# Peptides against a protein of PDB entry 5KEZ: the designs that were tried, part 142

Target 1, 320 residues: chain A of PDB entry 5KEZ
Amino acid sequence: NVAIYNPFRPWWERYQPVSYKLCTRSGNEDEFRNMVTRCNNVGVRIYVDAVINHMCGNAVSAGTSSTCGSYFNPGSRDFPAVPYSGWDFNDGKCKTGSGDIENYNDATQVRDCRLTGLLDLALEKDYVRSKIAEYMNHLIDIGVAGFRLDASKHMWPGDIKAILDKLHNLNSNWFPAGSKPFIYQEVIDLGGEPIKSSDYFGNGRVTEFKYGAKLGTVIRKWNGEKMSYLKNWGEGWGFVPSDRALVFVDNHDNQRGHGAGGASILTFWDARLYKMAVGFMLAHPYGFTRVMSSYRWPRQFQNGNDVNDWVGPPNNNGVI

## One batch from the design tools (peptide; made by RFdiffusion4, then SolubleMPNN)

Design b2_p19_3_s4 (from b2_p19_3, 11 letters changed)
Fold by OpenDDE base, seed 3:
Structure b2_p19_3_s4 (fold): chain B 320 residues (1-320), chain A 19 residues (1-19)
Amino acid sequence: as target 1 above (320 residues)
Amino acid sequence: SWATEQLQKYRDMLRKRYQ
């Protein structure tokens, strides 16, 4: 991915890919392989956050400022380490004036236009699908158990399916023969928008963001909410079917949010309430649970916004 | 909803920003 130094190596640089090489601030491919092996050998499975909707931002300077040293040129859509070229992006497909998503109530914009300037991959192309599948299959062959598909809301479900159909079975050294990768798709669906979580059920589980948002309001006792109202927690609250849901109290994104649902999200900053929420989540049978492990950073609020929301995990000169 | 949209946009702003 892009190595960003202003601010200094933020967490979100990981979501600015320039190649599918497994060399990042976390380590090189050999170290990753070693970790996966050691984890699998003790029954700990690895699920990779796969960024496959896009490459880096269109305004990033061309060069070799990347975690693996690969050259890239966003301006010309040149990512030779893949390789991708201008024909592999949706620039001509997006019809907005800016080339970015301008209306989130327009499903075609959400999927065909650039997400906050990120170069949007043409996932309708078999070439692009194959390059992504090769990346994911390499990880599968190393021994990962599955994937979080980043920004799934911004990909057509059919394109995702086409990629998933190219995937290998899991490594039989640790998984039963014929096992399929565990897939969960990041889709923010709190209602009121055209794209629905149910659009993605066919590909695997989906994130249920209503879970953390609603649980936060209940635990905080906002709007007269009571814990007794959790009697029909799950589908009874309008959540997706349990067998399609990946649930969580917070994630790295909404942990940094404010207002418009962000304020309701419980985090480790509110330790007591957070423990209550996580405890409830783990005790309740609804959905597949994910527990967040985060870190403290020097929050500095200006006009209600944390200007240090970019701060990544504890590191040694940018390396973790 | 408006709230959902704002949350989505904020999330995107956080994770998808670049130089």
Scores: peptide ipSAE 0.080, ipTM 0.771, DockQ to the pose 0.076
Fold by OpenDDE base, seed 2:
Structure b2_p19_3_s4 (fold): chain B 320 residues (1-320), chain A 19 residues (1-19)
Amino acid sequence: as target 1 above (320 residues)
Amino acid sequence: SWATEQLQKYRDMLRKRYQ
């Protein structure tokens, strides 16, 4: 991914890939392979956060400022380490003036235009699908158990399916022969928009963002909400079917959030309420549960915004 | 929805604020 030094190595640089090399601040490929092996050997499975919707931002300076030193040029859509070129992006397909998503009520824009300047990959192309599949298959062959698909809302479900159909079975050294990778897709669907979580059920589980948002309001006792209302928690609250849901109290994005979707989210900053929410989640049988392991950072609020929301995990001068 | 849009916009902002 891109290496950002201003601010100094923010967490979000990780979501701006310039190659599919397993070479990041977390370590090199050999170290990753070693970690996966050691984890698998004690029954801990690894699921990779796969960023496959896009490459880095269109405004990032060209050069070799990346975690593995690979050259890239966003301006010319040149990512030779893959390789990708201008033919592999949706620039000509997006019809907005800016090239970015401008209207989230237009499903075509949401999927064909750039997510806030992030260069949008042409996932309709078999070449692009194959390059992504090769990346994911390499991880599968190493021994990962599955994937979180980042920004799934911004990919056509059929394109995702086409990629998934190219995937290998899981490594038989640790998984039963014929096992398929566990897939869960990040889709933000709180209702009211044309793209629905149900559009993605065919590919695997989906994130249920209504879960953390609604649970937060209940535990905070906002708007007259009561704990007793949680008796029919799950499908009874309009959530996706349990067998399609990945549920969580918070994630790395919304624990930094505020406003409509973020204010209700419970985080470790409110330890007591957060423990209540996590405890309830783990006790209740709805969905596949995910527990957050995060860190504190020096928050500094200006005009209601944390100017330090970029701060990544604890590190020693950039080394994790 | 408005809530979804705000959350999405905020998420997007976080990932590209300094570019």
Scores: peptide ipSAE 0.097, ipTM 0.780, DockQ to the pose 0.078
Fold by OpenDDE base, seed 5:
Structure b2_p19_3_s4 (fold): chain B 320 residues (1-320), chain A 19 residues (1-19)
Amino acid sequence: as target 1 above (320 residues)
Amino acid sequence: SWATEQLQKYRDMLRKRYQ
């Protein structure tokens, strides 16, 4: 991915890929392979956060400022380490003046235009699908158990399906023969948009962002909400079917006060309430549960916003 | 609406992060 130095190596640089090389601030491919093997050998399975909707931002300077030193040129859409070129992006398909998503009520923009400047891959192309599948299959062959698909609402469900159909069975050294990768798709659906979580049920589970938002409201006792209202928690609250839901109290985005859930989201910063929420989630049978492991950072609020929300995991001068 | 407000926050977050 791109190495960003202003701010200094933010967590979100990981979501601006320039190649599919397993070479990042977390380590090299050999180290990753070693970790996966050791984890699998004790029954711990690995699920990769796969960024396949886009490459890096269109305004990033060309060069070799990346975690593996690969050259890239966003201006010419040149990513030779893949390789991708201008033919592999949706620039000509997006009809907005800026090239970015401008109207989230237009599903075509949401899927065909750039997510805030991130170069949008042409997932309709078999070449692009194959390059992504090769990346994911390499991980499967290493021994990962499945994937979180980042920014899934910005991809056509059919394009995702086409990629998934190219995937290998899981590595038989650790998984039963014929096992399929576990797929969960990040779709932020709080209502009010044309794109729905149900559009993606055919590809695997989806993130249920209403879960953390509503649970936070209840435990905080906002708007007269009571714990007794949780008697029909799950589908009774308008959430997706339990067998399609991946549920969580918080994630890396909304624990920073951003996006789905806002101020209602409970985090480790509110330790007692957070433990109550996580305890309830683990005790209740609805959905497939995900528990967050995060870190403290030096928060500095200005006008209600943390100006240090970019701070990544603990590191030594950029080295993790 | 509540959903609209959350969507706006989401877009603001992404804009701040990736621009």
Scores: peptide ipSAE 0.270, ipTM 0.869, DockQ to the pose 0.076
Fold by OpenDDE base, seed 1:
Structure b2_p19_3_s4 (fold): chain B 320 residues (1-320), chain A 19 residues (1-19)
Amino acid sequence: as target 1 above (320 residues)
Amino acid sequence: SWATEQLQKYRDMLRKRYQ
């Protein structure tokens, strides 16, 4: 991915790929392979956060400022390490003046325009699908068990399906023959927009963002909510079907949020309430559960906003 | 919805703020 130095190596640089090389601040491919092997050998499976909707931001300077030193040029859409070129992006498809998503009530913009300036891949093209599938298949062959598909809301479900249809079975050294990768898709659906979580049920599980938001209000006793109301927690609360839901109390995005979309979210900063929420999540039989493992950073609030919300995970071992 | 829009705007802000 791109190496951002101002601010110094923020968390969000990891979501700006310039290649599909396994060479990042998390380690190199050999180290990753070693980890996957060691984990699989003790029954711990690995699911990769796969960024396949886009490449890096359109405003990032061209050059070799990347975690693996690969050259890239956002201005010309040149990513030779893949390779991608101008033919592989949705620049001509997006009809907004800025080239970015401007209206989230327009499903076409949401899927064909740039997410906050991130160069949007033309997933309709078989070439692009194949390059992504090659990346994911390499990971599958290493021994990963599945994927979180980042920014799935911004991809057409059919394009995702086309990519998934190209995937190998899981590595038979650790998984039963014929096993398919576990897929869950990040879709932010709190209602009121044209794109629905149900659009993606055919591809795998989806993130249920209503879960953490509503649980937070209940645990916080907001709006007269009571714990006793959780008797029908899950589908009874209007959430997606249990067999399609991946549930969580917080994630890396909304633990940094504030106001609507973030104020109710419980995090490790509210330790007691957070432990209650996580405990409830693990005990209640709804959805596939995900427990957050995060880190503390020096929060600095200015006008209600944490100006240090960019701070990435600690890294002092010399990893690029 | 308004809530979803706020969340998405914030997410977008986080990823674009320093570019």
Scores: peptide ipSAE 0.080, ipTM 0.773, DockQ to the pose 0.078

Design b2_p19_4_s1 (from b2_p19_4, 9 letters changed)
Fold by OpenDDE base, seed 5:
Structure b2_p19_4_s1 (fold): chain B 320 residues (1-320), chain A 19 residues (1-19)
Amino acid sequence: as target 1 above (320 residues)
Amino acid sequence: GPSYYGGISSEPYELGQLP
């Protein structure tokens, strides 16, 4: 991915890929392979956060300022380490003036335009699908158990399906022969927008962002909400079917006050209430549970916004 | 959406109705 120095190595640089090389601040491919093997050998399975909707930001300077030193040129859409070229992006398909998503009530914009300037891959193209599948298959062959598909809301479900159909079975060294990768898709659906979580049920599980948002409201006792109202928690609250739900109290985005949920989201900053929420989540049968493991950062609120929400995990001068 | 570029979120959200 790109190496960002202003601000200094933010967490979100990880979501701006320039190649599919397993070469980042987390380590190299050999180290990753070693980690996967060690984890699998003790029954811990690895699920990769796969960034396949886009490459890096369109405004990033061309060059070799990347975690693996690969050259890239956002301006010309040149990513030779893949390789991708200008033919592999949705620039011509997006009809907004800026090239970015301007209206989230327009599903076509949401899927064909750039997410906050991130160069949007043409997932309609078999070539692009194949390159992504090759990346994911390499990970499968290493021994990962599945994937979180980042920014799934911004990909057409059919394009995702086309990629998934190209995937290998899981590595038989650790998984039963014929096992398929576990897929969960990040889709933010709190209502009010045309893209729905149900659009993606055919590909696997989806993130249920209503879970953390509503649970936070209840536990905080906002608006007269009571714990007794949780009697029909799950589908009774309008959530997706349990067998399609990936549930969580918070994630890295809404922990920072954005990316769905708002102020209702409980985090480790609200220690007592957070423990209650996580305890409830783990005790309740609804959905597949995910527990957040995070870190403290020097929060600094200005006009209600944390100006340090970019701060990444603990590091030594950029080295994790 | 998430702060993938520039540390800003651009997507507005509406919370659904509570039962």
Scores: peptide ipSAE 0.031, ipTM 0.649, DockQ to the pose 0.089
Fold by OpenDDE base, seed 2:
Structure b2_p19_4_s1 (fold): chain B 320 residues (1-320), chain A 19 residues (1-19)
Amino acid sequence: as target 1 above (320 residues)
Amino acid sequence: GPSYYGGISSEPYELGQLP
């Protein structure tokens, strides 16, 4: 991915890929392979956060400032380490003046335009699908158990399906023969927008962002809400079917206060309430649960915004 | 940098049916 130095190596640089090389701040491919093997050998499975909707930001300067030194040129859409070229992006499809998503009530913009300037891959192209599948298959062959598909809301479900149809079975060294990768898709659906979580049920599970948002309001006792109201928690609260839901109290985005759920989201910053929420989630049978393991950072609020919301995990001069 | 914050609904949350 792109190496960002201003601010210094933020967490979100990881979501600006310039290649599919397994070479990041977390380590190289050999180290990753070793980790996957060690984890699998003790029954811990690995699920990769796959960033396949886009490459890096359109405004990033060309060069070799990347975690593996690969050259890239956002201006010309040149990513030779893949390789991608200008033919592999949706620049011509997006009809907005900025090239970015401007209206989230327009499903075509949401899927064909750039997410906050991130170069949008043309996932309708078999070439692009194949390059992504090759990346994911490489991971599968290493021994990962499945994937979180980042920014799934911004990809057409059919394009996702086309990629998934190219995937190998899981590595038989650790998984039963014929096992398929576990897929869960990040879709932010709090209602009010045309794109729905149900659009993606055919590809796998989806993130239920209503879960953390609603649970937060209840545990915080906002608007007179009570724990007793959780008696019909799950589908009774309008959530997606349990067998399609991946649930969580917080994630890396909304832990920083601006993501889906806003201020209702409980985090480790509110330790007591957070433990209550996580405990409840783990005790309740609804959905597939995900527990956050995070870190403290020096929050600095200015005009209601944390100016340090970019801070990544503890590191040694950029190396994690 | 990249942000998914723009993808959140501006509409108020709907609570489920009370027991």
Scores: peptide ipSAE 0.023, ipTM 0.587, DockQ to the pose 0.061
Fold by OpenDDE base, seed 1:
Structure b2_p19_4_s1 (fold): chain B 320 residues (1-320), chain A 19 residues (1-19)
Amino acid sequence: as target 1 above (320 residues)
Amino acid sequence: GPSYYGGISSEPYELGQLP
């Protein structure tokens, strides 16, 4: 991915890919293989946060300032390490003046325009689908069990399906023959927008962001909410079907206090309430549960916002 | 939506009403 130095190596630089090389501040490919093998050998399976909607930001300077040293040029849409070129992006499809998503009530903009400046891949093209599938299949062959598809809301469900149809079965060294990758899709659907979580049910599970948001309000006892109201927790609260839901109290995004639940989201910063929420989640049968493992950073609030919400995970490799 | 140039978008999200 691109190396960002202002602010200094933020967490979100990981979501600005310039290649599909397994070479980041989290480690190299050999180290990744080693981890996957060791985990599989003790019954711990690995799913990968796959960033396949986009490449890096359109305003990032061209050069070799990336974690694996690969050259890239956002201005010319040149990513030779893949390779991608100007033909592989949705610049011509997006009709907004800025080239970015301007109206989230326009599903076409949400899927064909740039998410906050991130160069939007033309997933309708078989070439692009194949490059992504090759990346994911490489991971499957290493021994991963599945994927979180980042920014799925910004991809057409049919394009996702086309990619998934190209995927190998899981590695038979650790998984039963014919096993399919575990797929869940990040779709932020809190209502009020045309894109729905149900649009993606055919591809796998979806994130249920209402879960953490609503649970937070209940545990915090906001607006007179009571634990007794959780009697019909799940579908009874208007959530997606249990067999389509991946649920969580917080994630790396909403842990930082903005969007998709805002201040209602419980985090490790609210230790007591957070433990209550996580305990409830793990005890309740609704959905496939995910527990967050995060880190502390030096929070600094200005005008109600943490100006240090960019701080990345602890890292001591310092070289890449 | 989310921002990958600063974490999360500062734009407010409205939660859907429960039935």
Scores: peptide ipSAE 0.028, ipTM 0.633, DockQ to the pose 0.097
Fold by OpenDDE base, seed 4:
Structure b2_p19_4_s1 (fold): chain B 320 residues (1-320), chain A 19 residues (1-19)
Amino acid sequence: as target 1 above (320 residues)
Amino acid sequence: GPSYYGGISSEPYELGQLP
C-alpha cells in the first residue's frame, strides 16, 4: 500500500493499495506465511481484510512511496505491480463531475464512483476480477480461512460473486477438503439509503452496523431504551438474519467519529459500558461475533472532531 | 484519506422494535 508520511503512517494507508504484494508495515510475505502457519497449527484462523474495491487515492503522488517499493501512478491509473491501467478503473463509468461519490442515495454513484477519492476498480471486467481472485487465492493457498471484503457497499454484489466464484477451496493442510473461504462483507446499512445489506446475502455474511448502534443506545439508556427491550434482540430489532450477520460493538471507523452509528457506539474509551455490550454480544446467539482489539491514541478534539483519528496502532517508527 | 462516514445517511439510526 501507499506509505503516507503526512500524517505519519496513518491506519488508513493500509486501505490504499498499490499492489497485491504481501509486503506491508506488518512484514513481508514469508513472515506472513509463517504467522498463518503457526496460527493454523494451533487452531487460530486468519481472516484477511481484503481491499478490492479500489486502489490508492487519486491525489497521491506517483512514485515508489509504498510499503514494498512498488511504483504506482494514480494520475495515470498506472499500477504496474498488478498490473492495472486506465482500462481497469471506473473513471469513464462514473458520471459525477468530481469523479467521487457525491450522492449516497444514488446506488450507481456509490458503486461506480470513487470513495473519498480512492481510485475505483472496474470490477465488471473479468481481468480485474481475475487479478483480485489471484490475490485472494494466493492468500487462500497460504492458509487463510477467509476474508472481510472492505467497502463491499461500493461494489456490485454480482461483481463480488464473480470474484468469489474464482476462489480456491481452503488449504487442505488445515481445512477439510472442499472448504470454502469464510466471507463477510462490510456494508454500512443503517437505513435511509438505497443499498441494502440484503443485496449481499448471496455472497456471504454482512456487517450489521445496526447492532452496535442500537446496542449502544440501549446500554447508554438513551431515548428511553431499556435492557429489557433486548428480549427480542436480533431479527426482532430489524437486523439481518442471524446466519447472514457479522456483529460487533464497534469497529475502527465508528470508534473515531459520528458515522456508522454515531455517538451511540460504545468503545473501549467507555470501558464499563463497553464491557457490558461486548459481554452481551458474546452471550447472545445472534450473528457471528467479532470482538475489537484496539488501542489508545492521543485524541485531540477540535470542533468536536478528533484531529488524530488517523493515528494507527502502536508502532516503531511506522513498523508494526 | 479514506473515510466511510460519508457512506451513511445524515440520520442513519432508527430505534429498534420494542417488545
Scores: peptide ipSAE 0.022, ipTM 0.605, DockQ to the pose 0.064

